# Peptides against a protein of PDB entry 4X86: the designs that were tried, part 25

Target 1, 56 residues: chain A of PDB entry 4X86
Amino acid sequence: EGPQLLLSEAVSRAAKAAGARPLTSPESLSRDLEAPEVQESYRQQLRSDIQKRLQE

## One batch from the design tools (peptide; made by RFdiffusion4, then SolubleMPNN)

Design b2_p15_2_s3 (from b2_p15_2, 5 letters changed)
Fold by OpenDDE base, seed 5:
Structure b2_p15_2_s3 (fold): chain B 56 residues (1-56), chain A 15 residues (1-15)
Amino acid sequence: as target 1 above (56 residues)
Amino acid sequence: SAQEEMVQQALAQIA
């Protein structure tokens, strides 16, 4: 249970919406974005952003 | 507030 808030998924959706394509394969990009240190940083930033903007 | 509770629930899933 709970949403899978992966940076790779967020970037993929954003790129698709903008009609943008990476110079490398999307699979390679996703691999980089799913690295543990990258995902952890994203999770922390996402939590911080949500708290700042919505929590009162 | 209701919004605060929803935010807390969401944050609990990713904290």
Scores: peptide ipSAE 0.046, ipTM 0.606, DockQ to the pose 0.045; fails the geometry check
Fold by OpenDDE base, seed 1:
Structure b2_p15_2_s3 (fold): chain B 56 residues (1-56), chain A 15 residues (1-15)
Amino acid sequence: as target 1 above (56 residues)
Amino acid sequence: SAQEEMVQQALAQIA
């Protein structure tokens, strides 16, 4: 099946694309973003956003 | 449409 969409991965890719560096470290940022509650919120938001786009 | 199918596939992965 397809790869799971992770907020930590999405943010990491976005940061790299923008040439941005976290103030602390990428590892620290990823640790926070990999928290289950954060990931679940992201999944729900992503689903909602995509569904809204389908209705446009 | 092809784009709609692609979006539907993405939705299926995160639903």
Scores: peptide ipSAE 0.043, ipTM 0.588, DockQ to the pose 0.049
Fold by OpenDDE base, seed 2:
Structure b2_p15_2_s3 (fold): chain B 56 residues (1-56), chain A 15 residues (1-15)
Amino acid sequence: as target 1 above (56 residues)
Amino acid sequence: SAQEEMVQQALAQIA
């Protein structure tokens, strides 16, 4: 329930939309992006970016 | 606004 904000999913969607293909397999890329520290950094940045947009 | 409410919901998910 609610928006899914996983970095791996966001990158996959962006890559598809741009017609980009990773040098490694999509599965390998997703694995790297699902690392806890990477996901946490993304969550923090996403929250910050949203807050900035609300201030504009 | 409706947009603000959606943003608030998103923030709640990632808080």
Scores: peptide ipSAE 0.042, ipTM 0.591, DockQ to the pose 0.049
Fold by OpenDDE base, seed 3:
Structure b2_p15_2_s3 (fold): chain B 56 residues (1-56), chain A 15 residues (1-15)
Amino acid sequence: as target 1 above (56 residues)
Amino acid sequence: SAQEEMVQQALAQIA
C-alpha cells in the first residue's frame, strides 16, 4: 500500500548521510539486514520509537 | 498538527 520502511534502506541512507562505509561489503551488509527476523525487529522498534516520540 | 498527522500515517504503514 504505502512505502515500506526497510532496515536495509534506512541503514543505507543513514550510512550515506554520515559518510560511513561497511568494512565488509555493501552487498553482504544488505543481505544480513534483509533477514526476515532482523526486519521484523526493526519494524517493532521503529513503531515503538515513533510512539514514544508522540507521547513526548 | 501537520507533523502529528505525518507520524500517524507512518504508524499506519508499519503497524
Scores: peptide ipSAE 0.042, ipTM 0.590, DockQ to the pose 0.049

Design b2_p15_2_s4 (from b2_p15_2, 6 letters changed)
Fold by OpenDDE base, seed 1:
Structure b2_p15_2_s4 (fold): chain B 56 residues (1-56), chain A 15 residues (1-15)
Amino acid sequence: as target 1 above (56 residues)
Amino acid sequence: SSQLEIVQQALEQIA
């Protein structure tokens, strides 16, 4: 048990850093990104990417 | 190294 890494939060931070704005609304984008299946896919990808970097 | 330990801790949180 520990802090959760949310895709919605990651996208929000990345968008702000890039100066990008959602085409529809922040709320609609967050709703889609917070879907359990989307979050699970992100978690798996993030874990995989970190593991790859450790092997370098 | 301390950097390796930080990454290992992050992996544990993601799992």
Scores: peptide ipSAE 0.025, ipTM 0.559, DockQ to the pose 0.047
Fold by OpenDDE base, seed 2:
Structure b2_p15_2_s4 (fold): chain B 56 residues (1-56), chain A 15 residues (1-15)
Amino acid sequence: as target 1 above (56 residues)
Amino acid sequence: SSQLEIVQQALEQIA
């Protein structure tokens, strides 16, 4: 349900836009960022950040 | 506003 807001995807896009490269391989970074606990933390942070913006 | 509604909808999908 709803859009899939993946941290790994977000970081990949941000790194590309900034011209930055991971210190490790992109595959290793993706593996770490796709961990379920990391993804869940990102989802919660994203929700919190949006709510914070609404309060501004 | 329309922007507010879009943000609210996004929140509902994330929450």
Scores: peptide ipSAE 0.025, ipTM 0.558, DockQ to the pose 0.045
Fold by OpenDDE base, seed 4:
Structure b2_p15_2_s4 (fold): chain B 56 residues (1-56), chain A 15 residues (1-15)
Amino acid sequence: as target 1 above (56 residues)
Amino acid sequence: SSQLEIVQQALEQIA
């Protein structure tokens, strides 16, 4: 219902900003980053980071 | 602030 905060999108943005390119195909990297367990870990970390920022 | 409200809204979507 709300906007999706995807690890794959975050990495894509960072790569573009840094001018970096993956050693493997971008499709392979995206596949790994879109794995459900990886996305869940990212969600938890993102929540934790946001909570810390709100406390500052 | 407006930015704080945006962050809080994002947190609610993630939590």
Scores: peptide ipSAE 0.025, ipTM 0.566, DockQ to the pose 0.048
Fold by OpenDDE base, seed 5:
Formats: sequence, C-alpha cells, structure tokens
Structure b2_p15_2_s4 (fold): chain B 56 residues (1-56), chain A 15 residues (1-15)
Amino acid sequence: as target 1 above (56 residues)
Amino acid sequence: SSQLEIVQQALEQIA
C-alpha cells in the first residue's frame, strides 16, 4: 500500500529536520494535528498539490 | 520511476 499521509507525521518530520520543538509538547501538537477536520483539510490540500506537481 | 510510484501510491490512499 501507499505511504502514511498524516499531517501530524509530516509536521513531526519537518520539525525534527529543522531542529524545532513545539512550545507546548509533541503530544499536544500531535493531538491537534490528528483532529479529523484538520486531517481532512490536509488530505484535500495534499491531493491538490500533488496533482499540480504531476502536471508540471 | 520510484518517485512516480510513490506519488501514485499516495494518491491511491488519498482517493
């Protein structure tokens, strides 16, 4: 199957790569980013962005 | 390509 496409995971990886840490806690950030409405918005945006890149 | 395959798999998961 395909890769996991979670906003929480994407942000976590980006933060780690940049050496950044959440102001509150990683758990709190993950909880917010895993909210269904947030994940759905991310899914739609990600799909759109990927499609645009494929058309380039 | 490997990159294209990954993107295709991701799209399948999103769809």
Scores: peptide ipSAE 0.025, ipTM 0.558, DockQ to the pose 0.051

Design b2_p15_3_s1 (from b2_p15_3, 7 letters changed)
Fold by OpenDDE base, seed 1:
Structure b2_p15_3_s1 (fold): chain B 56 residues (1-56), chain A 15 residues (1-15)
Amino acid sequence: as target 1 above (56 residues)
Amino acid sequence: SQQQQIVQQALEKIA
């Protein structure tokens, strides 16, 4: 339905925009960032951060 | 605020 807010995707885009490459490999980085616990933490942080901005 | 409405809608998807 709505846009997927994946940390792996966000980092990938950021890295691309910055022209940055991980020392290991993009694939290895993506694997780590796609971990369920990492994604959940990201989702919570994202929601929290956005809510904070609205309250400012 | 219209802006706040949009943000709330987005938050609904994230939550």
Scores: peptide ipSAE 0.042, ipTM 0.615, DockQ to the pose 0.045
Fold by OpenDDE base, seed 4:
Structure b2_p15_3_s1 (fold): chain B 56 residues (1-56), chain A 15 residues (1-15)
Amino acid sequence: as target 1 above (56 residues)
Amino acid sequence: SQQQQIVQQALEKIA
């Protein structure tokens, strides 16, 4: 339900905030970060990290 | 709290 929190979107926002640019292209970076296995790992880590912070 | 409710809803979307 609702919009997914994508690693590609998170990295894009972070890069913009830092003024950083990929050596190749934003499109190539996004392609790598949008791979299903990468996104699944990120989802699991994100959930875990948020849960840990709620327990702090 | 209301804040925790918002966080919980977000977690449900991620999980």
Scores: peptide ipSAE 0.045, ipTM 0.605, DockQ to the pose 0.045
Fold by OpenDDE base, seed 2:
Structure b2_p15_3_s1 (fold): chain B 56 residues (1-56), chain A 15 residues (1-15)
Amino acid sequence: as target 1 above (56 residues)
Amino acid sequence: SQQQQIVQQALEKIA
């Protein structure tokens, strides 16, 4: 329903903006970043950070 | 505030 905030997408965008290349292959990095546990941790962190910064 | 309401809505979508 809502927007999907993917860590892999965020990192990809950041890397592109910075002109950075991973030490490993982009595919390997994406695979790691798309792991369910990583994505869940990212979601929780985003939620926490947004709450802290914008609701204080 | 309006800002806080928007934040709550966003958080709801993330959760």
Scores: peptide ipSAE 0.050, ipTM 0.643, DockQ to the pose 0.045; fails the geometry check
Fold by OpenDDE base, seed 3:
Structure b2_p15_3_s1 (fold): chain B 56 residues (1-56), chain A 15 residues (1-15)
Amino acid sequence: as target 1 above (56 residues)
Amino acid sequence: SQQQQIVQQALEKIA
């Protein structure tokens, strides 16, 4: 429906833009990035960063 | 105003 705001998606896009490839499988990396605690931390950071920029 | 709406929509997805 709308844009995905997942850390795994952000890393995937960044890696593609930089031409970088993980030494392990992309699936293994995605599994690590999709861990609940990791995703929650990213969500909080993203929310904070956007709010800070709105205040600028 | 349009930019504000886009940002608000994004924040709603994050929250």
Scores: peptide ipSAE 0.042, ipTM 0.596, DockQ to the pose 0.046

Design b2_p15_3_s2 (from b2_p15_3, 6 letters changed)
Fold by OpenDDE base, seed 4:
Structure b2_p15_3_s2 (fold): chain B 56 residues (1-56), chain A 15 residues (1-15)
Amino acid sequence: as target 1 above (56 residues)
Amino acid sequence: SSQLAIVQQALAQIA
């Protein structure tokens, strides 16, 4: 439920915008970024960042 | 105010 804001998708978009390519295989990078603990940390950071913006 | 409501809704979904 709710919107799924994936770290892997965010990094992919950022890399594309910057014209950057992974130093390792794209599959390995995706696997690392899609790990549940990494995704959870990203969700928490995203929540924190938005809260900070609302407090500005 | 409408934009604020949207952001608040998004936060509720993330929490």
Scores: peptide ipSAE 0.027, ipTM 0.560, DockQ to the pose 0.043
Fold by OpenDDE base, seed 3:
Structure b2_p15_3_s2 (fold): chain B 56 residues (1-56), chain A 15 residues (1-15)
Amino acid sequence: as target 1 above (56 residues)
Amino acid sequence: SSQLAIVQQALAQIA
């Protein structure tokens, strides 16, 4: 329910906002960032960070 | 409450 933000999309948005470009091809970077284990780690980190903010 | 609702929605999306 609701759109999920992939790590690859989050990085792309951050890079655009910062005016940064990857040294490798965007396709190669996206492939690495969309790997299941990387996305799962990102999800866990997001959950942890949000929980920490709730505790502040 | 607006900030809390946003956080709760984010948690629901990744839980």
Scores: peptide ipSAE 0.028, ipTM 0.576, DockQ to the pose 0.050
Fold by OpenDDE base, seed 5:
Structure b2_p15_3_s2 (fold): chain B 56 residues (1-56), chain A 15 residues (1-15)
Amino acid sequence: as target 1 above (56 residues)
Amino acid sequence: SSQLAIVQQALAQIA
């Protein structure tokens, strides 16, 4: 339990940092990235990555 | 130490 870290937010930040813009509309991209199964996969991967960083 | 705190906070947010 805790605040949700959205993949859509992570991608938005990465895109801005890279100066990249989506080929489709930003709204369509956000819709895809906010899908429950995508978000869950991201959460699991993020947890794994954080645990790896903790072990470093 | 600050790095550990940040990692722990991030972990808590997605738990």
Scores: peptide ipSAE 0.033, ipTM 0.598, DockQ to the pose 0.051
Fold by OpenDDE base, seed 2:
Structure b2_p15_3_s2 (fold): chain B 56 residues (1-56), chain A 15 residues (1-15)
Amino acid sequence: as target 1 above (56 residues)
Amino acid sequence: SSQLAIVQQALAQIA
């Protein structure tokens, strides 16, 4: 419902921009990054990082 | 500022 803050999408975009290729496969990497616990950790980290930046 | 308001709104949505 809220904003779609997907770690898998962020990493995919970064990899493309850098011309990097996953060691295994893009599909395997995406699966790992889409794990619920990983995605939730990313959301929390993103919120924390934004808050810290605003306090600088 | 408008930028601050936008960031605050985004934070509220992901909270």
Scores: peptide ipSAE 0.028, ipTM 0.560, DockQ to the pose 0.042

Design b2_p15_3_s3 (from b2_p15_3, 5 letters changed)
Fold by OpenDDE base, seed 2:
Structure b2_p15_3_s3 (fold): chain B 56 residues (1-56), chain A 15 residues (1-15)
Amino acid sequence: as target 1 above (56 residues)
Amino acid sequence: SLQLQYVQQALEQIA
């Protein structure tokens, strides 16, 4: 229901900003990062971390 | 602040 914060997108942008290249193929990395369970875990962690930060 | 409350509420909607 809420905003979709993709781990794959976050990693992609971070990699580009750092000029970094994955050790594996970009396609393999994307597949791993776009897996539903990975995305869900990332969403939960991100929400938790940001909420903790805001409540400091 | 209202801004902080808004952000917190928005984060709770992430699902």
Scores: peptide ipSAE 0.028, ipTM 0.536, DockQ to the pose 0.043
Fold by OpenDDE base, seed 4:
Structure b2_p15_3_s3 (fold): chain B 56 residues (1-56), chain A 15 residues (1-15)
Amino acid sequence: as target 1 above (56 residues)
Amino acid sequence: SLQLQYVQQALEQIA
């Protein structure tokens, strides 16, 4: 619940900006990055890092 | 500021 800040989306946008392409497919990469444990870890780190920057 | 407080609260609601 709450806003969905996906690691897969972040990586996709970064790759697009850099003109980079995965070796397999964007779909395969997204599948790996959308694993629940990966997404949860990213959510926690993102939240923590942004909070730290806002407190600077 | 109130704006900063809002942002902090919003971040805490990320699930």
Scores: peptide ipSAE 0.028, ipTM 0.535, DockQ to the pose 0.043
Fold by OpenDDE base, seed 3:
Structure b2_p15_3_s3 (fold): chain B 56 residues (1-56), chain A 15 residues (1-15)
Amino acid sequence: as target 1 above (56 residues)
Amino acid sequence: SLQLQYVQQALEQIA
């Protein structure tokens, strides 16, 4: 339920925008970044950062 | 404001 914000997607978009290519395959990198603990940490950080900015 | 409340509620739904 609700919007899904993935760290793996964020990284891939950033890499594309910067013209950067990882030494490992994008699929392998995405797999690592999609680990539950990594994704959960990113979700919490993103939520916190955005809320902080909104309160400025 | 209603806009701020909307954004805050949306953020709460991030999973």
Scores: peptide ipSAE 0.027, ipTM 0.528, DockQ to the pose 0.043
Fold by OpenDDE base, seed 1:
Structure b2_p15_3_s3 (fold): chain B 56 residues (1-56), chain A 15 residues (1-15)
Amino acid sequence: as target 1 above (56 residues)
Amino acid sequence: SLQLQYVQQALEQIA
């Protein structure tokens, strides 16, 4: 199937590293970030960004 | 390089 890079996981890790907490709840935020369209957009953007950095 | 090509190909396989 190939590797999956989850936006929800990325945001969770980033928030933890920054000591930030969502205003609503971690669960509701994760739910929003796990939406298929959001995840797909993130996947495309992340792939593009990484590829560009590798080509520099 | 072949290594860079491998990484780029792997990134394209991200589901």
Scores: peptide ipSAE 0.028, ipTM 0.534, DockQ to the pose 0.043

Design b2_p15_3_s4 (from b2_p15_3, 5 letters changed)
Fold by OpenDDE base, seed 4:
Structure b2_p15_3_s4 (fold): chain B 56 residues (1-56), chain A 15 residues (1-15)
Amino acid sequence: as target 1 above (56 residues)
Amino acid sequence: SQQLEYVQQALAQIA
């Protein structure tokens, strides 16, 4: 249980806001970022960061 | 490398 924001989606949103463009196609990058192990690591980090912010 | 920096930059915006 915890945050379910996809890393690929989060990166896309942030990149768009910053006007940044990937070297490869957005689809190719998304595929890499959708790897289960990568997504799980991001979920853990996101949960940790949220918890830290709530403790500030 | 450059692709990784792109991702890291994006993640910095999220954090």
Scores: peptide ipSAE 0.096, ipTM 0.683, DockQ to the pose 0.156; fails the geometry check
Fold by OpenDDE base, seed 5:
Structure b2_p15_3_s4 (fold): chain B 56 residues (1-56), chain A 15 residues (1-15)
Amino acid sequence: as target 1 above (56 residues)
Amino acid sequence: SQQLEYVQQALAQIA
């Protein structure tokens, strides 16, 4: 029912690429970032950011 | 413009 672009996954990948480790467990952080309201905010922000970039 | 519309549609389908 559409692609899944999770903030938790994006953050996890970014952290891994940078060699960064969170103070909390990765699982706890992912759980927080997977909250519905957080995911919705991410979707909206992502759309906004991409729109701005495409207009540059 | 069409590229932007495509991106908008894709993002709208995010769970």
Scores: peptide ipSAE 0.040, ipTM 0.596, DockQ to the pose 0.051
Fold by OpenDDE base, seed 2:
Structure b2_p15_3_s4 (fold): chain B 56 residues (1-56), chain A 15 residues (1-15)
Amino acid sequence: as target 1 above (56 residues)
Amino acid sequence: SQQLEYVQQALAQIA
């Protein structure tokens, strides 16, 4: 995991680990999560979170 | 939306 991990992949892994199913189709969810602007926002948030953890 | 809630719940599982 890290800034290079796709949001869609991260959510997929989390859902599998939790045995959860999305309320929308997996395909439509993947399309939304793979949008460039969404991925970029996730990358920035993840970077920020990692930085905070490193400072703790 | 419920989809957003699902995403938020899934993200909570990510280290």
Scores: peptide ipSAE 0.095, ipTM 0.676, DockQ to the pose 0.099
Fold by OpenDDE base, seed 3:
Structure b2_p15_3_s4 (fold): chain B 56 residues (1-56), chain A 15 residues (1-15)
Amino acid sequence: as target 1 above (56 residues)
Amino acid sequence: SQQLEYVQQALAQIA
C-alpha cells in the first residue's frame, strides 16, 4: 500500500480484510469516497503520515 | 454519519 491507492480502494481492502460491510449500499459509499475533495484530503493525510513515519 | 464512522474504522487497519 502507498500513495497510489485511492481512498475507495483502501477502504475496500480494509473492509475485505476485516470481513466488514458498509451500512449503506456499496454504490452510495463509492460515490462518497470518490468525491474529489475527499480523495484530495486522503492524499494529503497519507503523504503526511508517510513523512512522519520516515522521520521516526 | 454512520457511513463516515465506518470509513474511519476501516482505515484504522491501513498501515
Scores: peptide ipSAE 0.096, ipTM 0.679, DockQ to the pose 0.154; fails the geometry check

Design b2_p15_4_s1 (from b2_p15_4, 7 letters changed)
Fold by OpenDDE base, seed 2:
Formats: structure tokens, C-alpha cells, sequence
Structure b2_p15_4_s1 (fold): chain B 56 residues (1-56), chain A 15 residues (1-15)
């Protein structure tokens, strides 16, 4: 239920758009971003943001 | 930390 966009995917897109090239391997970054607690926090924030936008 | 490194690079890019 709710937003399904993964934080790892969102960060990858943002980093690419900003021209950021992390020195750390993509695998290490993905591991950090795919941690359950991190992803859940992102899901909650995303859901909240969408709700706020819809109410504007 | 990969996350910290990415954050630092993003910060530098915005300066």
C-alpha cells in the first residue's frame, strides 16, 4: 500500500541530475539506501508529501 | 559511509 518508489532509485535519479559521482561503489550506496528502516522512513515522508501536495 | 560521501558531493555541487 502507498507509494512504491524506492529511495535507492530516487537517489540515483537525483544524483545523476545533479552530476554527483560518488566515490563509493554503487553497491555500497544501494546497500545503505535499501536498509528497511531507511526505506520505510522515505516511504512515510513520500506519502506525507504527496498528501500535502494534493491538499494544496 | 556511502550516504555521507554522496551528501558531501551534493553539497559541494551546490556551492
Amino acid sequence: as target 1 above (56 residues)
Amino acid sequence: SALIELARQLARAQV
Scores: peptide ipSAE 0.243, ipTM 0.735, DockQ to the pose 0.088
Fold by OpenDDE base, seed 3:
Structure b2_p15_4_s1 (fold): chain B 56 residues (1-56), chain A 15 residues (1-15)
Amino acid sequence: as target 1 above (56 residues)
Amino acid sequence: SALIELARQLARAQV
């Protein structure tokens, strides 16, 4: 178990906030962000960051 | 890749 935030959703929100857009292929970006190994790395990093914040 | 492209855009926006 753990956080169920999607990296694709997080990046989409961040990109909109920053005024950034994919130049060529939104589908290619989604594919990259939704790759299992990328999502898992994000989950691990997110969990680690939350734990560190709780310990501050 | 699309990820690298987006990263470059974000970097430019921050500088």
Scores: peptide ipSAE 0.244, ipTM 0.736, DockQ to the pose 0.095
Fold by OpenDDE base, seed 4:
Formats: C-alpha cells, structure tokens, sequence
Structure b2_p15_4_s1 (fold): chain B 56 residues (1-56), chain A 15 residues (1-15)
C-alpha cells in the first residue's frame, strides 16, 4: 500500500527538466536506481512528503 | 557511480 512511483522515472524527469545528461550509460544509471533498498527509501520519502502535504 | 555522476550534473545545473 502507498505510492508506487518509480525513482528511475522521477530521476529521468528531473534530469530532463535540468538539462542534465548522464555521461555514463542509461543502463548503469537504471541499475543503480533499481536497487531495492534505493527504491524503498524513495518510496518512504515520497510517502512522508505526501503525508506532510496533507497535514499542511 | 552513475547515480553520483548524475547528482553532480544536477547540482551544476542548479548553480
């Protein structure tokens, strides 16, 4: 239960918005971003941020 | 890592 947004998608959007292009391969970046512990940390942060916004 | 490299680029873009 909770938000199911992918960190990889969020990073891609942020990179495009900032005009930043990874010098390393997209596959290498995806591998780092798809690590279970990294994705879970992002999910927890996202949930926390949403809860904070709902309380404001 | 690729993550650290991207983070560095994002930081530069915000300066």
Amino acid sequence: as target 1 above (56 residues)
Amino acid sequence: SALIELARQLARAQV
Scores: peptide ipSAE 0.252, ipTM 0.745, DockQ to the pose 0.097
Fold by OpenDDE base, seed 5:
Structure b2_p15_4_s1 (fold): chain B 56 residues (1-56), chain A 15 residues (1-15)
Amino acid sequence: as target 1 above (56 residues)
Amino acid sequence: SALIELARQLARAQV
């Protein structure tokens, strides 16, 4: 229930838009971003941000 | 970490 946007996908898009190229491998970055507790925290924040935006 | 290195690249891109 709620928005389903992977943190790894969001970071990938943001990095591309900013022209940033990580010095580490994409596999290492994905591993860091796909930790369950990290993804859940992002989901909760994203849900909260969307709700606030809809109330503006 | 990969996240820290990415953050450094983002910081440089913003300068």
Scores: peptide ipSAE 0.249, ipTM 0.741, DockQ to the pose 0.085

Design b2_p15_4_s2 (from b2_p15_4, 7 letters changed)
Fold by OpenDDE base, seed 3:
Structure b2_p15_4_s2 (fold): chain B 56 residues (1-56), chain A 15 residues (1-15)
Amino acid sequence: as target 1 above (56 residues)
Amino acid sequence: DALIELARRLARAQV
């Protein structure tokens, strides 16, 4: 088991912080970001980032 | 779980 942060949530937060809005519907964007391979890649990146922070 | 809490803190810090 590891941290379960959704990429869709991370992207939504980043977009809000940047004042960016998607050209497509939020639902369509969420669907693309919920793809298993995309979420797995994000999980691996998140794990790496956490490990880096623990070493600081 | 300390790892989950750290992940939550990092996610909040990116906002």
Scores: peptide ipSAE 0.045, ipTM 0.516, DockQ to the pose 0.066
Fold by OpenDDE base, seed 2:
Structure b2_p15_4_s2 (fold): chain B 56 residues (1-56), chain A 15 residues (1-15)
Amino acid sequence: as target 1 above (56 residues)
Amino acid sequence: DALIELARRLARAQV
């Protein structure tokens, strides 16, 4: 239960919106962003950010 | 390391 937004998807969308190109391969970036520990850290941050916004 | 490169790019963009 909780936010299920993928960091890999969030970064991909942001990169497309900004017209940003990584110097490394997109595949390498996706691999790093899809690591379980990275995704979990993002989930925790997202949860915290949502909670803060709900308190505003 | 793509993650380190991303972090460096973000850091440079904030300066």
Scores: peptide ipSAE 0.028, ipTM 0.524, DockQ to the pose 0.100
Fold by OpenDDE base, seed 1:
Structure b2_p15_4_s2 (fold): chain B 56 residues (1-56), chain A 15 residues (1-15)
Amino acid sequence: as target 1 above (56 residues)
Amino acid sequence: DALIELARRLARAQV
């Protein structure tokens, strides 16, 4: 099993932490971020980033 | 899985 972190959740948390309000509805943003191809790209990036950190 | 746990820890540290 690989890391199961949702991009939608990560962005929501980051936006909240930054006090940023989306210009579009949160639901529309979530829909875009939950697209399978977007999530897969994020998973690959996350895996790569974690591997880099483990090699430091 | 150690990698999944690391990912979770990193995600928590970024929030």
Scores: peptide ipSAE 0.044, ipTM 0.511, DockQ to the pose 0.066
Fold by OpenDDE base, seed 5:
Structure b2_p15_4_s2 (fold): chain B 56 residues (1-56), chain A 15 residues (1-15)
Amino acid sequence: as target 1 above (56 residues)
Amino acid sequence: DALIELARRLARAQV
């Protein structure tokens, strides 16, 4: 249960929208963003942010 | 580390 959004996808979308390109390879960025600890941190933050917004 | 590079880019964009 909870949000099932991938940080890697979120960052990819944001980067495309901004026209930003990493200096490192896109593949290296994706690998870092797909790390389970990073994804879990993002999930927790996303959940927290949603909860805060619902309380406003 | 691409995450560190991304963080640095974001920090520079805030200035």
Scores: peptide ipSAE 0.029, ipTM 0.526, DockQ to the pose 0.101

